# Peptides against a protein of PDB entry 5HOI: the designs that were tried, part 11

Target 1, 351 residues: chain A of PDB entry 5HOI
Amino acid sequence: FRYMPFSPAGTPFGFTDRRYLTMNEVGYVSTVKNSEQYSITVSFFDVGRFREYHFEDLFGYDLCFLNEKGTLFGQSKTGQIQYRPHDSIHSNWTKIIPLQAGERITSVAATPVRVIVGTSLGYFRSFNQFGVPFAVEKTSPIVALTAQNYRVFSVHYSQFHGLSYSLSELGTSSKRYYKRECPLPMSLPNINSDMKKDANLDYYNFNPMGIKSLFFSSYGDPCIFGSDNTLLLLSKWRSPEESKWLPILDSNMEIWKMSGGKETTDIHVWPLALAYDTLNCILVKGKHIWPEFPLPLPSEMEIRMPVFVKSKLLEENKAILNKKNEIGADTEAEEGEEDKEIQIPVSMAAE

## One batch from the design tools (peptide; aimed at target 1 K285)

Design b1_p10_7_s3 (made by RFdiffusion4, then SolubleMPNN; from b1_p10_7, 5 letters changed)
Fold by OpenDDE base, seed 5:
Structure b1_p10_7_s3 (fold): chain B 351 residues (1-351), chain A 10 residues (1-10)
Amino acid sequence: as target 1 above (351 residues)
Amino acid sequence: MESVFRAFAR
């Protein structure tokens, strides 16, 4: 197993010279490889609130986190990090994170008040927005980070224990844990099924955990979107005994419903954020599961708990069709291959 | 397709 640099909704280069370093509800960060240099562009969805900017990257930043106040960049091997405010009032700052032999920065996160760096050896480093360090903590190896305000959602990986998560609050004086290295009930990519599609091999080589993104909801709940295309939300995290992961959206099921019950292999959900009851996402059309260039416009998908099993809906629809054919046997069989659209129950159609 | 996906209103 190899620890890879993770950024929320980051994409591989594939066969191209460009990729997205990160994307969320604020915008998207792209990098273009020009020989030995990189050109980074920070783009925004709200073009009235923010101005797009670019810069030359001589370091080859492979980690990124975008927030409403700035962009954090990191280089996984060298330990260099850079914070760039979106405004011209605050200065950029750069630091080198000390790394041990073979240690890598695996994830970075930034809020308007905190900067967090996680490593493959489980060093959790916290800073303020000006890069002043608060603490260094040793945890299980960190594979992904996100943060909102003072809260940090961290994903950890151990070869012995699999995936775990922590939810912490980075106060001024101390770190508080709401959850500390608890089991994360997320499936890892299945090498035999998910990687057999040559088109996905590049993605899982880039992101072996299959975590497409992780974020906090608008209500401040930790969310994670894995390789199974299920959005998990951590509910009741303030009560340690009552906290549970809720599968609030099966995006494959929603795409299947939207396609009239047809198996579609060319439409993919790319998660950005959870705003209230809607997943903000990119609908990716094509061979690759990740967005290419140009970036499609964001779409909203309503969250729905997967109460219905696809197999049961197919059996029920077959049973309804068989009953209709038994009643209608007297009218001439024109063998039109009518692509029989699966009647989705009206209660499952979005109004 | 249009009913479950709204264009993200700016």
Scores: peptide ipSAE 0.012, ipTM 0.518, DockQ to the pose 0.332
OpenDDE base, seeds 1, 2, 3, 4: peptide ipSAE 0.011, 0.011, 0.010, 0.011; ipTM 0.520, 0.518, 0.516, 0.519; seeds 1, 3 fail the geometry check

Design b1_p10_7_s4 (made by RFdiffusion4, then SolubleMPNN; from b1_p10_7, 4 letters changed)
Fold by OpenDDE base, seed 1:
Structure b1_p10_7_s4 (fold): chain B 351 residues (1-351), chain A 10 residues (1-10)
Amino acid sequence: as target 1 above (351 residues)
Amino acid sequence: MESVFNAFKR
């Protein structure tokens, strides 16, 4: 197993010279490879609030985190990090994170008040927004980070224990844990099924954990979107004994419903954020499960617990079709290619 | 943002 640099909703280069370093509800960060240099562009969905900017990257930043106040960049091998405010009032700052032999920065996160760096050896480093260090902690190897305000959601990986997560709050003087290295009930990519499609192999080589993104909801709940395309939300995390992961959206099921129950293999959900009861996402059309260039406009998908079984819906629709054919057998209905749209029961249609 | 249901109808 190799620890890879992770950024929320980051994409591979594939066969191209360009990729997204990260994307969320604020915007998207792209990098273009030009010989030994990179050109980075920070783009925003709210073009009235923010101005797009670009710069030359001589370091080859492979880690990124975007928030409403700035962008954090990192280089996984060298340990260099850079914070760039979106405004011109605050200065950019750069720092080198000391790395041991073979250590990599695996993830970075930034809020308006905190910067967090996680490594393949499980070093958790915290800073303020000006790059002043608070603490260094040793944890299990970190594979992903996200943060909102003072809260940090971290994902850890051990060869012996699999995936775990922590939820912590970074005060000025102390770190509080709400959850500390608890089991994460997320499915890992299945090498035998998911990697047999050449189009997915490049993605899982880029992101071996299959974590497409992780974020905090608008209500401040930790969310994770894995390779199974299920959105998991951590509920009741303030009460350790009551805390549970809820599957709040099966995006494959929602795509199947929207396609009239037709099996679609060319439509993919790429997660950005959870705003209230809607998943902000990119609908990706094509061979690759990740968005290419140009980036499609964000779409909203309503969260719905996966209560419905696909097999039962198919059986119910077959039973309705058979009853229609038994009643209609006395009229020479021309065999028009009845578009076998599965009638989703009206109670499952969006109000 | 556009509703996912509207994006599939296009």
Scores: peptide ipSAE 0.006, ipTM 0.431, DockQ to the pose 0.215
OpenDDE base, seeds 2, 3, 4, 5: peptide ipSAE 0.005, 0.006, 0.000, 0.000; ipTM 0.448, 0.435, 0.428, 0.435

Design b1_p10_8 (made by RFdiffusion4)
Pose (drawn by RFdiffusion4):
Structure b1_p10_8 (pose): chain A 322 residues (1-190, 198-318, 341-351), chain P 10 residues (1-10)
Amino acid sequence: FRYMPFSPAGTPFGFTDRRYLTMNEVGYVSTVKNSEQYSITVSFFDVGRFREYHFEDLFGYDLCFLNEKGTLFGQSKTGQIQYRPHDSIHSNWTKIIPLQAGERITSVAATPVRVIVGTSLGYFRSFNQFGVPFAVEKTSPIVALTAQNYRVFSVHYSQFHGLSYSLSELGTSSKRYYKRECPLPMSLPNDANLDYYNFNPMGIKSLFFSSYGDPCIFGSDNTLLLLSKWRSPEESKWLPILDSNMEIWKMSGGKETTDIHVWPLALAYDTLNCILVKGKHIWPEFPLPLPSEMEIRMPVFVKSKLLEENKEIQIPVSMAAE
Amino acid sequence: SSKLYEEINS
């Protein structure tokens, strides 16, 4: 099995010279093939706060993670990472991650206080926001990483357990695990979208902490999974809280559509900030549309029953209250 | 929800 470089809400090149590296509620990072180099553009949705800028990529970064304080870049092959703070007060710093034979950097994540690099051999290298290393840890092969403040949500893969996840906190003292390689019941992919599933074999469209600090993941099944009761290991449950396919179906008047797709950015309490993609492909294009907001709904709506009541989709009060 | 409906059907 070949591990692929993962970034939250990243898009493939397809038949173009540009794609999105990473995408969330802060903004979007794109890269354009420029003869022999790349042109990286860092954009923001709150235009008033941060200024959109661009720079020339002489290394070919294919890994990226965006937070409110800076942008982290990474190269899956050479192992070079660069953290660019949004403000000009703080300097950029660059490090090169040691990589063994065939070892690839599979995912990177950054917070205002932590920088995380994961490799295909299971190396977990953590730094502060300035590049000072804390500890190097060996874990299962990492395929996806996201972090919030001091906490890290990592997704692992092997040939035995399949997909597993770890939830840990990088405190000032030492590292503490909340959950260590527990089952991750995300649906795996089972065509026009072949380009995407070569770029992202797991189908993990994005994963992120919620605005209130709960781990979330958005697989190829277009269902938002939220980790409930992660503080108590014996009570941990993955809860499906939004069937985005059902919502597009309900808002489209019960019509099956093959051109409307959801691209996850982040979860804010009960609202999924996303990009509504119209077209044959399931990933967003250029220019990037304005973000949309999709309220979460428990998957308790049956299509056949909703069709009877309407004879936008009207929902029976008795069912809506449930 | 009304805004989502308008965006989907735009």

Design b1_p10_8_s1 (made by RFdiffusion4, then SolubleMPNN; from b1_p10_8, 4 letters changed)
Fold by OpenDDE base, seed 5:
Structure b1_p10_8_s1 (fold): chain B 351 residues (1-351), chain A 10 residues (1-10)
Amino acid sequence: as target 1 above (351 residues)
Amino acid sequence: SARLKELINS
């Protein structure tokens, strides 16, 4: 297994010279290869609030985290990190994270008040927004990080224990754990089923955990979106005994419902954020499960717990159709293979 | 979403 650099909703290069380093509700960061250098662009969805900016990257940043105040960049192999405020009032800063032989920065996160660096050896490094260090902690190997304000959601991986997560708060004087290396019930990518398409192999090589993104909801709950296209939310995390992961959206099920029960293989949900009861996402049509260039506008998808089974809905709709045909005996209406849209109950249709 | 309906019908 190789620890790969993870950034929220980051995309691979594929066969192109460009990719997204990260994207969320604030915006998207792209990088373009130009010989031995890279050109990075930081773009925003709210063009009235933020000004797009670019710079030349001589280091080959492969880690990124975007927030409302700035962008954190990292180079997984060299340990270099850079924070760039979006405003011109605050200065950029750069530092090198000391790495052991074979250690990689696997994820970075930044809030307006904290910078976090996680490594393949499980070094958790915390800083303020100015790059002043607070602490270094040794944890299980970190594969993903996100942060909101003072709270950090970390995903860990062990070859023996699989995925775990921590939820912590980085105060001024101390780190508090709400959850510490608890089992994470997220499905890993299934190499045998998913790798039948070459495009999925490229994505697996880029992101072997299949974590498309992780974020905090607008209510401050940890969220993770895996390769199974299910959004998991950590509920009741303030009560250690009551805390549980809720599958609040099966995006494949929602696409299937909205298609009238057609199996679509070319429509993909790319998660950005959870705002209240809506998943902010990019809808991708094509062979790749990730957005290409130009980036489509974000879409909203209502959260819905997957309480329905496709097979049962298909059986119920067949039973309704058969009952209608038994009542309408007399008209020889030709067997046109009209793709009979499954009537999804109105209560299940997103308006 | 309007965009999803467009993508499904395209």
Scores: peptide ipSAE 0.074, ipTM 0.841, DockQ to the pose 0.520
OpenDDE base, seeds 1, 2, 3, 4: peptide ipSAE 0.070, 0.071, 0.069, 0.073; ipTM 0.838, 0.839, 0.835, 0.839; seed 3 fails the geometry check

Design b1_p10_8_s2 (made by RFdiffusion4, then SolubleMPNN; from b1_p10_8, 3 letters changed; failed a check: a repeat of another design)
Amino acid sequence: SKKLKELINS

Design b1_p10_8_s3 (made by RFdiffusion4, then SolubleMPNN; from b1_p10_8, 3 letters changed)
Fold by OpenDDE base, seed 3:
Structure b1_p10_8_s3 (fold): chain B 351 residues (1-351), chain A 10 residues (1-10)
Amino acid sequence: as target 1 above (351 residues)
Amino acid sequence: SSRLKELINS
């Protein structure tokens, strides 16, 4: 395993000179190799609200986080970070994060009120939006970060314990944990089965954790989208005992249903955000599981809340039972209290 | 999604 710089929905270069550093519901950040330098473009989906801008990058930024107020850039090896407000009212600022020998910045996040830097040695560094430091905390090695307002969702990796997550709130004087280094039940990329395709090996080398993106929902729930193309949502995180990961969307299953049960190997979901009951995503057609250039328009995919799926299945099963009873099959169904495994119709069983 | 139907049928 190698610690790689992670940004939400970032894409590899592949065989090209260009990639997306990050993308979400606000927009997308691209970088192009220009000899010894890079050209960065910050683009937006709402062209009426925001103006696209570009700049020359002499540092080779490999980390990025976009929000509604600005863009945070980072260089994983040098420890340089830059915050660029989208407006011209606020000034850009640059800072060097002190790194130990072999330490890398692995992820960065920014909100209108906080900047967060995570490292391969588990240094969690917090700043305000002006780059004034609050604290440095030592955690397990950080592999991914996202943030909304004062909340931070962090993913950690240990060689001994695998993936864990934390959910914290960064107040003015203190950090509060809602969850602290709890097990993360996300499937990791299967090296042996998936690596038969060169494109999967290239993506694995770029992102060994297979985390396509992580974000907060519009309701402020942590979400993660892994290599298995399942959207996980952390439900009830305010109640430690009731908190659980919910598989709210299997995107492979939704593609399969929409194809009429055909195996499609060339259509991929690239996650951007979760707004209410819809996954905002890029639908990708091609060899690569990530979007190429130009970026397709975002699409909406309805999530299937597990509670509604179970209730509909129970209602459909009750309706089928009631129809069987009306058709006059007087078979004395012995009321054996056997745990009636709800036969999930084959169309909803994940094999 | 209309776009997904287009991509499946293309």
Scores: peptide ipSAE 0.090, ipTM 0.850, DockQ to the pose 0.407
OpenDDE base, seeds 1, 2, 4, 5: peptide ipSAE 0.080, 0.080, 0.084, 0.079; ipTM 0.846, 0.847, 0.848, 0.846; seed 4 fails the geometry check

Design b1_p10_8_s4 (made by RFdiffusion4, then SolubleMPNN; from b1_p10_8, 4 letters changed)
Fold by OpenDDE base, seed 5:
Structure b1_p10_8_s4 (fold): chain B 351 residues (1-351), chain A 10 residues (1-10)
Amino acid sequence: as target 1 above (351 residues)
Amino acid sequence: SSRLAQLINS
């Protein structure tokens, strides 16, 4: 296993000179290779609130986190981080994170009040928005981070214990844990099934954990979207005994429903954020499971617990069709191979 | 029609 730099909804280069470093509900950060240099562009969905900007990257930033106040960049190998406020009032700052031999920055997160750096050796470093350090903690190896306000959702990986997560609050004087290295019931990429497509191998080499994104919901609940295209939400995390992961959306099931029960292999959900009861996402059509350039406009997908079994819905629809054919026996069946769309109950169709 | 329906039917 190799620790790779993770950023929320980041895309690989593939065979191109460009990729998204990160994207979320605020916007998207792209980088373009130009020889040994990179050009970074920070773009926003709300073009009335924010101005797009670009800069030359001489360091080759491979980590990024975007928030409403600024963009955090990181270089996984050198330990360099840079915070760039979106406004011109606050100055950019740069810092080098000390790394041990073979250590990598694996993830970075930033809120308007905190900067967090996680490493492959499990160093958890916290700063304020001005790069003033609060603490260094040794945890299990960090593979992903997200943060909202003072809260941090961290994903950890051990070869012996698999995936775990922590949920913490970074106060001014102390770190509080709501959850500390608890088991994370997320499916890892299945190399044997998923790697049959070259595009999936490219993505696996970029992101071995298959975490497409992680974020906090608008209600402040930790969310994670894995390689299985299921959105998991951590419910009741304030009550340690009641806390549970809820599979609040199977995006493959929703695509299947919207296709009238056709197996589509070229439509992909790329998660951005959870706003209320809707997943903000990019709908991707094509060979690659990630968005290409230009970035499509975001789409909304209603959250729905995956309580339906495809096989059972197919059997029920076959039984309905057979009953209709038994009642309608006197009209000449023109054997048009009409692609028999599965009638999904209207109450389950997205309006 | 949702953007998804447009992508499915395209």
Scores: peptide ipSAE 0.039, ipTM 0.798, DockQ to the pose 0.540
OpenDDE base, seeds 1, 2, 3, 4: peptide ipSAE 0.037, 0.036, 0.036, 0.039; ipTM 0.803, 0.795, 0.796, 0.809; seeds 2, 3 fail the geometry check

## One batch from the design tools (peptide; aimed at target 1 L283 K285 E300 M301)

Design b1_p11_1 (made by RFdiffusion4)
Pose (drawn by RFdiffusion4):
Structure b1_p11_1 (pose): chain A 322 residues (1-190, 198-318, 341-351), chain P 11 residues (1-11)
Amino acid sequence: FRYMPFSPAGTPFGFTDRRYLTMNEVGYVSTVKNSEQYSITVSFFDVGRFREYHFEDLFGYDLCFLNEKGTLFGQSKTGQIQYRPHDSIHSNWTKIIPLQAGERITSVAATPVRVIVGTSLGYFRSFNQFGVPFAVEKTSPIVALTAQNYRVFSVHYSQFHGLSYSLSELGTSSKRYYKRECPLPMSLPNDANLDYYNFNPMGIKSLFFSSYGDPCIFGSDNTLLLLSKWRSPEESKWLPILDSNMEIWKMSGGKETTDIHVWPLALAYDTLNCILVKGKHIWPEFPLPLPSEMEIRMPVFVKSKLLEENKEIQIPVSMAAE
Amino acid sequence: SSASENVQKLL
């Protein structure tokens, strides 16, 4: 099995010279093939706060993670990473991650206080926002990483357990695990979208902490999974809280569409900030449309019953209240 | 904007 470089909400090149590196509620990072180099553009949705800028990539960064304070870049092959703070007060710093034979950096994540690099051999290298290393840890092969403040949500893969996740907190003292390699019941992919699933074999469109600090993941099944009761290991549950395919179906008047798709950015309480993609492909294009907001709905709506009541989709009050 | 309003524009 070949591990692929993962970034939240990243898109493939397809038949173009440009793609999105990473994408969330803060903004979007794109890269354009420029003869022999790349042109990286860092954009923001709150234009008033941060200024959009661009720079030339002489290394070919294919890994990226965006937070409100800075942008982290990474190269899956050479192991070079660069953190670029949004403000000009703080300097950029660059480090090179040691990589063994065939070892690839599979995912990177950054917070205002932590920088995280994961490799295909299971190396977990953590730094502060300035590049000072804390500890190097060996875990299962990492395929996806996201972080919030001091906490890290890591997704692992092997040939035995399949997909597993770890939830840990990088405190000032030492590292503490909330959950260590527990089952991750995300649906795996099972065609026009072939380009995407070669770029992202797991089908993990994006994963992120919620605005209130709960781990979330958005697989190829277009269902938002939220980790409930993660503080008590014996009570941990993955709850499906939004069937985005059902919502597009309800908003489209019950018509099956093959051209409307959802691209996850983040979860804010009960609202999924996303990109509505219109077209043959399931990933967004250029230019990037304005973010949309999709309220979460428990998957308790049956299509056949909804069609009877309408004879946008009107929902029976008795069913809506449930 | 909400997804419901944007979906109506796509239809």

Design b1_p11_1_s1 (made by RFdiffusion4, then SolubleMPNN; from b1_p11_1, 6 letters changed)
Fold by OpenDDE base, seed 1:
Structure b1_p11_1_s1 (fold): chain B 351 residues (1-351), chain A 11 residues (1-11)
Amino acid sequence: as target 1 above (351 residues)
Amino acid sequence: MSAAEMIKELL
C-alpha cells in the first residue's frame, strides 16, 4: 500500500496535463502542468460572490482544500503548505511542515478558523487561519481530512485494522473527541473486479482508498463517498453510543432509476457537498469516473435510503410485461421492446 | 439543475 495525497473530489491527470486539485460547493481548483511548473486556477460556482484567480506554482502542489475564505495548498513530499485568502485584504502565508524520512502530507483541510495537516505517519497538526500552530498529535496514519468550523473529520488507515475515523473539535485551548479512531464501515476498492478497466487503474493509483470525497453536511454531519458510490452520513455523533453510519444514497441506484431502468455504465456521480436533503454533484458521462475539462454544471440529487433491490424491480417489471403480453396477444407491435422505460413505482420515482 | 433533468440530457 502507498499513501497518496488526498484532496476532496480531486481528480488525476490521466492522459492530460491538467487536473482538479479539489472541488466542493464553493468551487473548483485546477492545475495545469507546464514542464516543471504548474499554473493553478481557483474558480467558483458563485461568480457574483467570488472572482476567479490564478497563480504560478513553482512547488507542484498536490494537496488542496477550498473554503469560503481561502484555499489551502500542500506539497506532500516537501511539506510546504500555502494558504491563499480569496480576498486581497488578508495576506498569503507559507509554512514548511517538518517531515521525517519517508513521511508525506496525506491530506490538508482549512476552515475560516483552522488549518489541519495530516501525514502518512499519523501526525495531526493544527493551526489557526494565520498558520500559528496549536498542537501536534500522533494518531494512526491519516489518509483523508475534512473540516467545518472547529470540527475535523479524519480518516485513518492501518494495514492491520483497515479504515477508521475520528471526529474532533479544535477549540482554542483543547481538542475534544466525539469519535476517536472508530471503525469506518466503508468498502475499499476491489482491485480484482475494478482493475479490469484501465480507467479505474489510473484512479486507483491516484486514490487507493477510493474516497471520492468527504465533507460535512449543511447540518454539520460527517459524510463520506466511497468507491461503491454510496453516500454515508454519520448520524447521532454527539451521542457516542447512538452514533451510526447511514447509507443515505446509492448513487448507482438513483442513476438507474432516473435513466428509466437503463443499464448506464458510462454515467458517474462525482460528489461535491450535501446541502440539506440534496447531494450536490457533478454528473460525468464517459469512460473516466471523474470530471474532465470543462467542468460540467453541478446537479442536485435527492438523498434516498436504498430500501429497494434492483433485481426485484426488474423481476416485477418483467412479470408485468409478460402479463400484458398474455392479455394483448392480438397486436403485432413486436418491434420496440428494448427502449421501454422500466416503470419505476411512484414510491421509488424521483418526485 | 436536478440530476434527473441532467441524466435525461446525458442519455
Scores: peptide ipSAE 0.340, ipTM 0.911, DockQ to the pose 0.866
OpenDDE base, seeds 2, 3, 4, 5: peptide ipSAE 0.336, 0.338, 0.340, 0.332; ipTM 0.910, 0.911, 0.911, 0.909

Design b1_p11_1_s2 (made by RFdiffusion4, then SolubleMPNN; from b1_p11_1, 5 letters changed)
Fold by OpenDDE base, seed 1:
Structure b1_p11_1_s2 (fold): chain B 351 residues (1-351), chain A 11 residues (1-11)
Amino acid sequence: as target 1 above (351 residues)
Amino acid sequence: MSASEKIKELL
C-alpha cells in the first residue's frame, strides 16, 4: 500500500496537464503543470464575494484545502506548507513540516482558526491560522483530514485494522476527542472488479482509499463519500455510545431514479459539501468519475435523511431559531409540518 | 441547479 496525498474532492491529472487540487462549496483549486513549474488558480463559486487569483508554484503542491478565508497548500514529500489568505490584507506564510525518512504529508486541513497536518506515520500536527504550532500527536497513519472551526475529522489506516476515524476538537489549551480511532464502516475500492477500467486504475493510483471527499455538514456532522458512491454521515457523535454512521444517500440509486430508470453508468457524482438536506456536487458524464476542465456548475441533490435524523435537525433548527429570536430578529416562522414519509432503502429491508 | 434537471441535460 502507498500513502498518497489526499485533498477533499481532488482529481488526478489523468492524461492532462491539469487537475483540481481540491474543491468544496467555496470553490475549486486547479493546478496546471508547465514543465517543472505549476500554475495554481484559486477559483470561487460566489464570484461576487471572492476574486479568483493565481500564482506560480515552484514546489509542486499536491495537497490543498480551501476555506472561506484562505487556501492551505502542502507538498507531501518536502513537508512544505503554505497558507494563502484570500484577502490581500493578510500575509501568506510558509512553513516546513519536519518529515522522517519515507514520511509523507498525507492530508492537510485549514479553518479560519486552525491548520492541521496529517502524515503517513500518524503525526497529527496542529497550528493556528498563522502557522504557530500547538501540538504534535502520534496517531495511527492519517490518510484524510477535514476540519470545521475547531473540529477535525481524521481518517486513519492500519494494515491490520483497516480504516478508522477520529473526531476531535482543538481548543486553545487541549485536544478533546469525541471519537478516537473508531472503526470506519466504509468499503475500500475493490481492486479486482473496479480496476478492469483504465480510468478506475488511474483514480485508484491517485486515491487508493477511494475517498472522493470528506467534509462537515452545515450542522457540523462528519461526512464521508467513498468509492461505493454512498454518502455516510456520523450521527449523534456528541454521545459516543449512540454515535452511528448513516448511509444518507446512495448516489447511484438517486441518479438511476432521476434518469427514470435508465442505464446511467457514465453519470457520476463528485461530492462537494452537504448543506442541510442537499448534497452539493458536480455531476460528471464520461469515462472518468471525476470532473474535467472546465468545471461544470454544482448541482444540488436532495438527500432522503432518515426520519430520526430529520427530526433532530428540526430540533436543532428550532433551537437555532429560538436563539435568534432571543437576539431580536423578527423572522416569522412558518410552521410547515411536512411529514414526508422517508422510505428506507430496500437494502435495509432484507433482515 | 437541481440534480434532476442536470441529469436530464446529461441523458
Scores: peptide ipSAE 0.493, ipTM 0.944, DockQ to the pose 0.669
OpenDDE base, seeds 2, 3, 4, 5: peptide ipSAE 0.486, 0.488, 0.493, 0.491; ipTM 0.943, 0.943, 0.944, 0.944

Design b1_p11_1_s3 (made by RFdiffusion4, then SolubleMPNN; from b1_p11_1, 6 letters changed)
Fold by OpenDDE base, seed 4:
Structure b1_p11_1_s3 (fold): chain B 351 residues (1-351), chain A 11 residues (1-11)
Amino acid sequence: as target 1 above (351 residues)
Amino acid sequence: MSAAEKIKTLL
């Protein structure tokens, strides 16, 4: 296993000179290789609220976090971080994070009030938005970070314990834990099944945890979207005894339903954010499970608990078709059974 | 755009 730099919804270069460093509901950050340099572009979905900007990256930033106030960049190997406000009110700042031999920055997060750096050795470093340090804590190795306001959702990896998560609040004087290194019931990428496709190997080498993204919902609940394309939401996290992960969306099942029951192998969900009951995502068509260039417009997918089984839906649709054929014994032709769009029962829209 | 509408354009 190797600790790789993680950014929410970041994409690999693949065979291209360009990739997304990160994307979310605010926008997307792209980088293009220009010989020994990189050109970074920070783009926004709300073009009325924000202005796209670009700069030359001499450091090779491989970590990124975008928020409504600025973009945090990081270089996993050198420990350099840079915060760039979107506005001209605040200055850009740079900092070198001290790294031990072999230590990497594995993830960075930024809110309008906090900057967080996580490392492969489990150093959790917190700063204010101006890069003033608050604390350094030693945790289990950090593989992913996201943050909203003062809250941080961190994913940890141990070779002995697998994936764990923490949910913390970074106050002015202290860090409060709501959850501290609790087991994370997320499926890891299956090396034996998934690596049969070159595109999956490239993605696995880029992101060996298969965490496509993690974010806070609009309600402030931690969300994670893994390699199984299931959206997990941490419910009841304020009550330690009641807290549970809810599989609120099986995106493969939703693609199957929305495709009329067609087994599609080339449509993929790329998660951006959860706003209320809707997953904001990029629908990707093609060989790669990640979006290419240009970025398609975001799509909205309603969350649905995966309570339905494909076989049952197929049986119910066959029963409806047979009942229609028994009632309509008039002489219209053998249109082949294979092309009939599976009608999702309207009752499934009401639950 | 809804995911359902978008999927119909990708099929």
Scores: peptide ipSAE 0.409, ipTM 0.928, DockQ to the pose 0.901
OpenDDE base, seeds 1, 2, 3, 5: peptide ipSAE 0.400, 0.406, 0.396, 0.404; ipTM 0.927, 0.928, 0.926, 0.928

